# Designs tried in a protein design run: peptides against a protein of PDB entry 2N1D. Part 108

Target 1, 169 residues: chain A of PDB entry 2N1D
Amino acid sequence: EVKVKIPEELKPWLVDDWDLITRQKQLFYLPAKKNVDSILEDYANYKKSRGNTDNKEYAVNEVVAGIKEYFNVMLGTQLLYKFERPQYAEILADHPDAPMSQVYGAPHLLRLFVRIGAMLAYTPLDEKSLALLLNYLHDFLKYLAKNSATLFSASDYEVAPPEYHRKAV

## One batch from the design tools (peptide; made by RFdiffusion4, then SolubleMPNN)

Design b1_p22_4_s4 (from b1_p22_4, 8 letters changed)
Fold by OpenDDE base, seed 1:
Structure b1_p22_4_s4 (fold): chain B 169 residues (1-169), chain A 22 residues (1-22)
Amino acid sequence: as target 1 above (169 residues)
Amino acid sequence: SEILEKLKKLTLKIVEVLEKSL
């Protein structure tokens, strides 16, 4: 089993996110004000500004691209709560060709890292290679934790209307 | 599955780049 450590600062947010949607019947406002593409771009630029070597910069870009692809593949089938399914269906109907990384934001991106470990386990990596990959993923999670005040907010959610509740049965 | 193979290939690509960056 591949262990992806979520920073302690972000664990309470996962609980709040779950509570807002499953118990309070709220939805994250879509399209996100700050989408996954933008978050990843900001991270890459942040790493670049810290004076990394060309090779390290290229590595960060590959990690960013990988996270984006994992997100786009897993969002619809792995990262949504049942209550969010009608909203997702509406997004697909209205924007069938748009990658979900351009629609969803930080909360759903964080959910990816709760599930990504199990997916990484399907790739046979030696201990050194796995540790190297995890170091980069953990570095990104540290970035999310550092910027959590601007990335995660309950004000980005809204109460679902009554007609939505009927669809979510 | 096709999705798992896709993600597997992606992961291997990332690791390859990371190893070359060392």
Scores: peptide ipSAE 0.546, ipTM 0.924, DockQ to the pose 0.621
Fold by OpenDDE base, seed 2:
Structure b1_p22_4_s4 (fold): chain B 169 residues (1-169), chain A 22 residues (1-22)
Amino acid sequence: as target 1 above (169 residues)
Amino acid sequence: SEILEKLKKLTLKIVEVLEKSL
């Protein structure tokens, strides 16, 4: 399958994220203080400030739009741990028309890049086109790594109440 | 599936734009 390389700086966070939810029975606080839409917007603005050409700016915007769509499609079925499913159901009930990119934040966005490779494999791309796409995705991941101190924090999680435990397990 | 086709089209569109940006 298509290999999307996660920066080494972010791999420990994936473990912590998994531990917080599956072992410590915590939930990421929703709606996120900084949602996926905001993160992607900040990235686009960051790239713009770097003095890129109009063509490259357009390309970045397209990549941002693509990441957002992938996230919104994959979140519910591919990115959630079992313990998070009741929370997701509640979000859907309360905000049926809201894209999940406006609800969830950096941890779930990072999970996308763990799974996205398998989805990209369904698209018949030549080697050069695939490399080009991966370069942009890796550039975004590098941005996440650079800003990891502000994007990823255990303090964004909270212990699920007893009522939730009975519902989730 | 419908989802896979949607994502496939999306990916192809992105690649098209990226190639034009070179």
Scores: peptide ipSAE 0.552, ipTM 0.927, DockQ to the pose 0.623
Fold by OpenDDE base, seed 4:
Structure b1_p22_4_s4 (fold): chain B 169 residues (1-169), chain A 22 residues (1-22)
Amino acid sequence: as target 1 above (169 residues)
Amino acid sequence: SEILEKLKKLTLKIVEVLEKSL
C-alpha cells in the first residue's frame, strides 16, 4: 500500500467531517461555494507566485490536472458516506455532464487523499517515481493545511430535511 | 477495471511529466 500522509492539522477535520455527515446527519452544501476546481486553481497560482521555474510550474499544472481527474473518477464510488448518496444521485440527475470537481469542495477533496494511496498502489511505479509523486501530493496537502481556516468550516454544512432522511437511512 | 486502467494511465502520465521537470 502507498502511504499518503495527511497533515496532522487536517486529521481533526476528517473526524469533524465524518461526524457532521454520519452522526449529525448534515450535508455539505452543494454546489460548493468554493469547488475543487477553484481550490486547485488557487494552489497552482500560489505555486506560481512562489517563483517556481517553468518546468516546476508545468509539473504543478499536471499534478493539479491529475488530482482533478482522480477526484472526478473516485468521488461517486469511493469518497461518499452512505448518507450522502441521495444527494449525489440528485446532482447526477440534475447535472449529468458536470464534473464533480465543479460541484464538491474541500472536504471531499481531502477525503480523496485518504483513499488515493490504495489506487496509486496499482500503478507500477519505481520507488523514485513514487516518492516524486508523493512529494507533490504532500505539498498540495500542506497547502490545504495552511489554508484550512478558509477551506474547512462546519458552516458549509446544513441539516438535511426530513424527506432526505427517508431516502438515505 | 476500466477505472483502474484509466487511473494507471493518468498516474503514469503525471509521473512522466514530473520526471521531465527535474
Scores: peptide ipSAE 0.552, ipTM 0.926, DockQ to the pose 0.624
Fold by OpenDDE base, seed 3:
Structure b1_p22_4_s4 (fold): chain B 169 residues (1-169), chain A 22 residues (1-22)
Amino acid sequence: as target 1 above (169 residues)
Amino acid sequence: SEILEKLKKLTLKIVEVLEKSL
């Protein structure tokens, strides 16, 4: 498995996220007020504002596109806790053509990076190429950590209604 | 796995771009 290092600043949030969903039986409010698409766009713009070369900007855009696609592919099957599955089903039913990157937000995006390493392991990359990719992924994670105060909040969760609990059985 | 193949192609494309950006 490919090791993707989560910044220490974000690890406590992963625990809180898990606790909110699994123990407190809350759900992340959907559609997200700030969805994955917007987060990635902000990151790309942030990188652009830092004075990157054209080649570097193009690379960042490619990474952003890649992260988005990975998220959209993996969200439903890899990134959800059991308690969230009914919510996901409702989202699919109501918005069958919407990419999940337009629905979900920062917490689920962060979960991607917990799982993405295993998926990357299936790609035949040499060590140098993998390191290069990981550098970009880690740079994005660093961005998430830097903006964690605005991206991750328990206030984005809400107690699931009683009728939802019945579906989650 | 169709999904894995899709992601593999995607990853390879990303890496190609990244390498050219050096």
Scores: peptide ipSAE 0.555, ipTM 0.927, DockQ to the pose 0.619

Design b1_p22_5_s1 (from b1_p22_5, 9 letters changed)
Fold by OpenDDE base, seed 4:
Structure b1_p22_5_s1 (fold): chain B 169 residues (1-169), chain A 22 residues (1-22)
Amino acid sequence: as target 1 above (169 residues)
Amino acid sequence: DELLKRLKEITEKIIEVLKKSQ
């Protein structure tokens, strides 16, 4: 198994996210005020502003593109709690061709990194290549941690209406 | 599995680019 280390600062948020959805029966407000596309774009721009070489900038852009694609592929089947399924179905019905990276936000993006390690194990990689990829993924996670105050907030969730509860049965 | 196939392709593409960037 490939170990993707989640920054300690973000681990409590994963618990809060789970609690908001599963226990408090809340839903993340969709479409997100700051979607995954925007977060990834901000990260790329942040790295660019740090004075990266052309090669490193190129690499960051590719990693960003890869994370986006990972998210869009995995969101519907791997990243949602059961309570969120009706909401997802509604999103698909209303926006069938929209990538989920334009709809969902930071909490769901963070969930990706909880699951991505197991998925990486299915791709044969030499030790050096794996370490290289992990370094970039961890760098992005560090960015999320540094900006956690603006990216993660319980105020982005709302209590699901009674009508939704009937659908979630 | 379609999911794993897609993820593998994404990962391999990233690795290819990262190697060239080193």
Scores: peptide ipSAE 0.569, ipTM 0.929, DockQ to the pose 0.742
Fold by OpenDDE base, seed 5:
Structure b1_p22_5_s1 (fold): chain B 169 residues (1-169), chain A 22 residues (1-22)
Amino acid sequence: as target 1 above (169 residues)
Amino acid sequence: DELLKRLKEITEKIIEVLKKSQ
C-alpha cells in the first residue's frame, strides 16, 4: 500500500461523514453546491496566485486534471457507502453523461485520498516518481485542510426520506 | 482489471508532465 497521509484535522471529518450517512441515515445533498470541479479549479487558482512559475502552473494543472480523473473513475465503485447506492443510481439516471466530479463535492473527494493509496500500489512507479506524485497530492490535501471550515459541513447533508430507506434495504 | 488499467494510465500521464515540469 502506498502511504497517502491525510491531514490530522481532516480525519475527524471522515468519521463524521461516515456517521451522518451510516448511523443517522442522511445523504449528502446532490448536486453539490460546490462540486469537485469547482474545488479543483479553486485550488489551481490559489496556486497560481502564489506566484508560481509557468512550469509549476503547468504541473498543478495536470495534477488537478489527474485528481479529477481519479475521482471520476473511482467514485461509483470505490468511494460510496452502501446507503448511498440508491442515490448514486438516481444520479446516473438523471445525469447519464455528466462526470461525477460535477455532481459530488468535498466529502466524497476526500474519501478518494483514503482509497487511492491502495490503488497506486498496483501501478509500477519508481521511488522518485512516487515521491513526486505524493508531494503534489499532499499539497492538495493541505489545501483541503486549510479550507475545511468552508468545504466540510454537516449542513450539507439531509435526512433521507422514507421511500429512500425502502430502496436502500 | 479495467479500473487499475485506467488508474495506471492516469498516473503515468501525471508523472510524465510532472517530470517535465522539474
Scores: peptide ipSAE 0.644, ipTM 0.947, DockQ to the pose 0.835
Fold by OpenDDE base, seed 1:
Structure b1_p22_5_s1 (fold): chain B 169 residues (1-169), chain A 22 residues (1-22)
Amino acid sequence: as target 1 above (169 residues)
Amino acid sequence: DELLKRLKEITEKIIEVLKKSQ
């Protein structure tokens, strides 16, 4: 299995995210105030401002595009807790053509990196290519950790209404 | 598996660009 290392600073948030949804029966507010598209754009701009070469900017843009695609492909079937399924169904019904990267935010994006490693194991890659990809993914995760105070907050969640509980058993 | 197929395609595209950027 390909191991994508989650920064230690973000691991407690994964636990809090899980607790808010599964134990406290809260939902992340959707559409996100800061969606995945915006986070990725900020990252790309951040990398550009660091004085990278044109080749590095080209690489970062491709990684950003790839992460967005990963997220949009995996969100519905791989990244949601059972309690979140009715919310997702409602989003699909109300916004059938919207990519999920425009709806969901940082917590669900972080969940992607918990799952992507196992999926990459099924993609045949040579060791050098895999290391190269992982370096960029880890760099992005480092960015998330650096900005965790503004990206992750329990205040972005709210208690699901009673009628929602009846749909989410 | 369709999911894995799509993930593979995305990954291969990323790798292609990353290699050219080195």
Scores: peptide ipSAE 0.645, ipTM 0.948, DockQ to the pose 0.829
Fold by OpenDDE base, seed 2:
Structure b1_p22_5_s1 (fold): chain B 169 residues (1-169), chain A 22 residues (1-22)
Amino acid sequence: as target 1 above (169 residues)
Amino acid sequence: DELLKRLKEITEKIIEVLKKSQ
């Protein structure tokens, strides 16, 4: 299995995220105030400001695009807890043409990196290619950790109404 | 199956660009 290392700073958040949804029966407020597209754009701009060459900028942009695609493909079937599925269905109905990277935010994006390792194991890659990809993914995760105070907050969640509970359980 | 195929496609595209950028 491909190991995608989550920064230690973010591991407690994954637990809190899980607890907020599954135990406290809360939902992440959607559409996100800061969506995945925006987070990825900020990362790309951050890397650009560090004085990268054009080639490195191209690489970062491709990684950003790839992460976005990963997210949009995996969100609905791989990244949601059962309690969140009615919310997702409502989002699809209200925003049928919008990619989920424009709707969801940092917590769900972080969940991607918990799951993607197992999925990448099915993609045959040579050792050097895999290491190269992982370096960029880990660099992005480091960025998330650096900005965790801004990106991850329990205040972005809200208690689901009774009507939601009836259709979720 | 379809999910894995899509992920593979995305990954291979990324790798292609990354290699060229090195």
Scores: peptide ipSAE 0.581, ipTM 0.931, DockQ to the pose 0.828

Design b1_p22_5_s2 (from b1_p22_5, 12 letters changed)
Fold by OpenDDE base, seed 1:
Structure b1_p22_5_s2 (fold): chain B 169 residues (1-169), chain A 22 residues (1-22)
Amino acid sequence: as target 1 above (169 residues)
Amino acid sequence: SELLQKIKELTEKIIKVVEKSL
């Protein structure tokens, strides 16, 4: 399987995210105060400020666009816990044309990188190309780790209302 | 699956651009 290495400092957050939703029956507040689109834009700007060449900047922009599309195609079917499904259905009903990258935030984006490796393993891709892609994905993950204090917080979650519990159980 | 096909197409697009930027 294609291994996407999650930075060690972010692994505890994945556990906390899982616990908040599955054990504590909380939901991430939607729409996110800082959505996936914004996070990716900040990353692209960060890379630009580091003095990269035009070619490198072009590559980063394409990777950002790709991550966004990965997220949008995978969120609904691959990245949600069972408890989150009613919330997702409500979002789709209220905002049918909005890409999920404009609704969801950092926690769900991080979940993408837990799942994307398995998907890439089933795509015919030569080792050199795969390594190149992984380098960019890992670079983005390093950025998330560096900014984890501002991107990941339990305060972005809230206890689901009683009516929601009746839908989700 | 349809999902895997979409991921494949997206990946190929990214790789094509990144390779040109090397």
Scores: peptide ipSAE 0.463, ipTM 0.900, DockQ to the pose 0.832
Fold by OpenDDE base, seed 5:
Structure b1_p22_5_s2 (fold): chain B 169 residues (1-169), chain A 22 residues (1-22)
Amino acid sequence: as target 1 above (169 residues)
Amino acid sequence: SELLQKIKELTEKIIKVVEKSL
């Protein structure tokens, strides 16, 4: 398995996220106030503001595009807890043509990095290329950690109504 | 699987551009 190192600062959030949904029966408010697209755009702009070369800008843009696509192809089948399935079904019905990166936010994006390593392990990639990719992914994760106070909050979750519980069990 | 193939294709695209940006 390919190890994608999650910053220690963000590991407690993964536990809180799991607890809010699975034990407290809450749901992340959708559509997200700040969706994955916006987070990635902010990251790209942040990198540009640091005075990077054009070559690095192109690389960052491609990484951003890649993370977005990773998220969009993996959310529905790989990143959701069982309790979130009815909510996802409702989102698909209400927004059939919208990428999930326009609906979901930081918590689900962070879950991607918990899962992506296993997928990359089955992708034929030389060690040098893999290390290069991981460096960019880790750089993005550092950005998430730096902005964790604004990106991750229990106040973005709400208690699911009784009617939701009936269709979730 | 279809998912793994998509991940592979996406990864290859990223790597291609990133390598050229070195």
Scores: peptide ipSAE 0.461, ipTM 0.901, DockQ to the pose 0.832
Fold by OpenDDE base, seed 4:
Structure b1_p22_5_s2 (fold): chain B 169 residues (1-169), chain A 22 residues (1-22)
Amino acid sequence: as target 1 above (169 residues)
Amino acid sequence: SELLQKIKELTEKIIKVVEKSL
């Protein structure tokens, strides 16, 4: 398998995210106050400010675009807990053409990196190319870890109403 | 699967660009 290493700083958040939804029956507030598109844009700007060469900047932009697309194709089927399915269905019904990167935020984006490795294992990549991609993904994760205090908060979740529980069960 | 195929295509695109940036 291809292992995408999650920074130790973010592992507790994954547990909290799971607990908030699965055990406490809360939902991440949608649309996100800070959506995936915005997070990726901030990262790209951050990298730009670090004095990257033109080629490196171009590479970062492509990685950002790729992460966005990864997220958009995987969110609905791979990144949601069972309890979140009705919420997702409502989003699709109301906004069928909206990319999920404009709706969801940091917690769901982080979940992508928990799942993407298994799929990358089936891609025809040589070891060097895979390592290169992983380096960029890890760099982004490092950015998330550095900014975790502003990106991840239990206050972004809310208790699901009783009528939602009926749909989720 | 369709999803896996899409992931492959996206990954190939990323790698192509990143390799050129080296």
Scores: peptide ipSAE 0.452, ipTM 0.897, DockQ to the pose 0.817
Fold by OpenDDE base, seed 3:
Structure b1_p22_5_s2 (fold): chain B 169 residues (1-169), chain A 22 residues (1-22)
Amino acid sequence: as target 1 above (169 residues)
Amino acid sequence: SELLQKIKELTEKIIKVVEKSL
C-alpha cells in the first residue's frame, strides 16, 4: 500500500469523525457550508499567494483538479460509513447531477486521503512519480492541518432524526 | 475495476503536469 501520511494534528479528527457518525449516530450536515470545491479553491489561492512560478501554479491547479476528481469518484463507494449511506442516497436523489465535491466538506475530503493510498498502489507508477505526487498531496494535507480549526468542527454534525434511523435499517 | 481505471487516468494526468513543472 502507498502510504499517505496524515498530519498528526488531523488524526484525532478522524477518530472524532468516526465516533460522531458510528457511535453517536450523527450526520455531517449536507450540503456542506464549506464544500470540497471551496476548500480546494482556497488552497489554490493560498498557493498562488505564496509566489509560485507559472509551472508550479499550473501544477497546483492540476493537483487540485485531480483531488476533486478523486473525491468525486470515490466518495460514494469508498469514503462513507454504513450509517451515512441513506444520507448519500437522498443526496443523489435530490441532486443527481451535482458533483459530490459541491455537497460534502472537509471531513469527507480528509477521508479521501486515508483511502487514496490503497488505490494508488494499484496504479503503475514509478517511485519518482509517486513521490512527486505524494509531495503535492502531503502539501495539501499540511494546508488542511494548518486550517483545521476552521475546517473541522463537531458543530457541523447533527443527531440523525428518527426518520433517518428508520431508513438506515 | 472501473474505479481503479479512473484513478489511474486521473493520476497519470496529474503526474504528466507535475513532471512538467519541474
Scores: peptide ipSAE 0.460, ipTM 0.900, DockQ to the pose 0.888

Design b1_p22_5_s3 (from b1_p22_5, 10 letters changed)
Fold by OpenDDE base, seed 1:
Structure b1_p22_5_s3 (fold): chain B 169 residues (1-169), chain A 22 residues (1-22)
Amino acid sequence: as target 1 above (169 residues)
Amino acid sequence: SSLLEKIKELTEKIIEVLEKSL
């Protein structure tokens, strides 16, 4: 199996995120104040500001585009807890053509990296190519860890109203 | 599955670009 290493700084957040949703019955506020598109854009600009070559800059842009697409295809079916399903259904009904990378934020983006490894295991890649991809993914995760104080906060969640509980299993 | 095929396609595209950037 392809292992995507999550920085130690972010592992406690995954636990907190899970606890907020599944135990405390809270929901991440949508649309996100800082959505996935914005986070990825900031990362790309961060890499650009560090004086990368043209080829390396282009590579970063492709990785950003790839992460965005990974997120958009996986969010609805792979990254949501059961309690979040009604919220997602409401988002789809109100904004059927909006990519989820414009709606969701850092916590759900981080969940992608917990799941993407298993998906990559079904993509035949030689060890060198896989290592190359993982290096870029890990670099992005390092960026998330570096900016975790501004990207991850329990204050971005709110207690679901009683009517939501009635329609949530 | 369709999801796996999408992930495969995306990954192959990314790898192609990354290899050319070396």
Scores: peptide ipSAE 0.565, ipTM 0.929, DockQ to the pose 0.771
Fold by OpenDDE base, seed 3:
Structure b1_p22_5_s3 (fold): chain B 169 residues (1-169), chain A 22 residues (1-22)
Amino acid sequence: as target 1 above (169 residues)
Amino acid sequence: SSLLEKIKELTEKIIEVLEKSL
């Protein structure tokens, strides 16, 4: 499996995220106050402000676009806990044409990086190309870690109502 | 196409751009 290293600062959040949903039966508030699209846009702008070359800026934009697409294709089937599936179904029913990157936020985006490595393991990439991609992905993860205080909060979750529990049974 | 195939397609596109940016 391709190893995508999650920054140590973010690992406790993954545990908290899991606990909030699976044990405390809470749901991330949707649509997200700050969705994946906005997070990626902020990252791209951040990289631009750092004085990158035109080529690097273009590369970052493509990585951002790629991460967005990764997220959109993987969210529904790969990134949700069982308890979240009814919520996802409601989102699809109410907003069938909306990309999930406009609905979900930082916690689910972070989950992508927990799962993407296994998918990349089946792509025909040589070691050098894989390392190049991973460098960009890790750079983005570093950005998430630096901004973790504003991106990850238990206050973005809420206790699921009784009617939801009936759907989740 | 399968999810895996879609991931492959996306990844190939990204890599192509990244390599050109070197």
Scores: peptide ipSAE 0.560, ipTM 0.928, DockQ to the pose 0.721
Fold by OpenDDE base, seed 5:
Parts: C-alpha cells; structure tokens; sequence
Structure b1_p22_5_s3 (fold): chain B 169 residues (1-169), chain A 22 residues (1-22)
C-alpha cells in the first residue's frame, strides 16, 4: 500500500464535500470558476517565485503535468460520487474534447489524492523513486492546504434541480 | 490500455524526469 498523506486541515473539507453532494444533493458548479489547470499553473508559478533552480523548476513542471494527467484519466471513473454522474455525462456531451482538468476544480482535484495511492501500489517502483514522487505530491498538497480558504468553499456548490434528481438514481 | 497501465506509464515517465532533475 502506498499512502498519500492528506494534510489534516483538508480532511474536514473532504467530509463537507461528500456531505454537500451525497446528503444535501448539491453539485459543484461547472465549469469551475478556478479549474484544475489554473490551480496547477498557480502552484508552478508559486514554486518558481520561491527561487528554485532550473532543475527544480523542471521537476515541478513535470509533476504539474503528471498530476494533470492523473486527474484527467481518473476523474470519470474514480473520483465522482454516484450523484455526480449525470452532470459528468452532460459535460462529456457538451465538451467531448475538453480535458476534465479544464472543467473541474479544487474539490475533485483533492479527491485524486485520496485515490492515487492505491493506484501507485500497482506500479512497480523502487523505494527511492516512490519516496521522490511522494515528496512532490505532498508538497503540492501542502500548497492546497495553505490556500484552502480560497480553493474550497461551499458557495461553489448549488442545489440540484428536481429534474436532476430523477436522473441520479 | 487499462487504467492501471495508464497510471503506471504516467508514473514511470514522471519518475524518469524527476530522477534526471536531481
């Protein structure tokens, strides 16, 4: 098992996110006001502004690209609650060629890190390589925690209309 | 390819770049 440690301050948000959707029958507003692409870009720029070396900047850019790709391949099948499926189907129909990192935002991005560890467990990596990757992933999560007040808000959700409830069986 | 295979390929690519950046 590969454990990706979620910062403690973000764990309550995961519960709130789950509650908003599954219990309160709300949906995250799409397309996101601040999508995953934008969040990752801000992170990369943040790291650059901290005076990193060229090699470090290169590594950060690769991690950003990697997280984006992880998100895009996992969102549809691994990161959505059942109630969100009709919304996702509508997004696919309206924007078939758009990567989901341009549609979804911080809450769904955070869900990635809840799931990615189990996936990485099936990837043969030596201890050193795994630790290296995890260090970068944890650094990004730390960034999310630092900016949680602006990235995670219940106001980004809205009550699903009755018509939607009939679709979400 | 399967999801797991995709994740594997992505991860291997990332690791390769990260190691070169050390």
Amino acid sequence: as target 1 above (169 residues)
Amino acid sequence: SSLLEKIKELTEKIIEVLEKSL
Scores: peptide ipSAE 0.566, ipTM 0.930, DockQ to the pose 0.783
Fold by OpenDDE base, seed 4:
Structure b1_p22_5_s3 (fold): chain B 169 residues (1-169), chain A 22 residues (1-22)
Amino acid sequence: as target 1 above (169 residues)
Amino acid sequence: SSLLEKIKELTEKIIEVLEKSL
């Protein structure tokens, strides 16, 4: 498969995220205080402030748009733990037209990069094109790692109420 | 699958833009 390297700084968070939901039966607070759209916007602005060329800035904007779309098509079926399914169903019922990038936040966005490699393996990309894409994805992940202290926090999770447990199998 | 097809289409769009930005 296509290997998307997760920065070492973020790997412990993936474990914590899994533990909070699967073992501690907590849920990420939705809608996110800082949603995926906002994170991607901040990244784009960060890259702009670094003095990139116009072409590089344009490329970053398109990568941001692409990551957003990847997230929106994969969230519901690929990025959720079983315990999160009732929460997702409720979100869909209450906000049927809202893209999930406006609802979910950094933890779920990070999960995308754990799963996207397997999907990319089925796309007919030549080695050079794949490397080019991966470079941009890794650059974004590097940004997440650099800002991990503000993007990832256990305080963004809350204990699910008893009535939720009845719905969650 | 429909998901794989969507990912493929999105990826093709991204790659096209990235190649032009070089």
Scores: peptide ipSAE 0.555, ipTM 0.927, DockQ to the pose 0.762

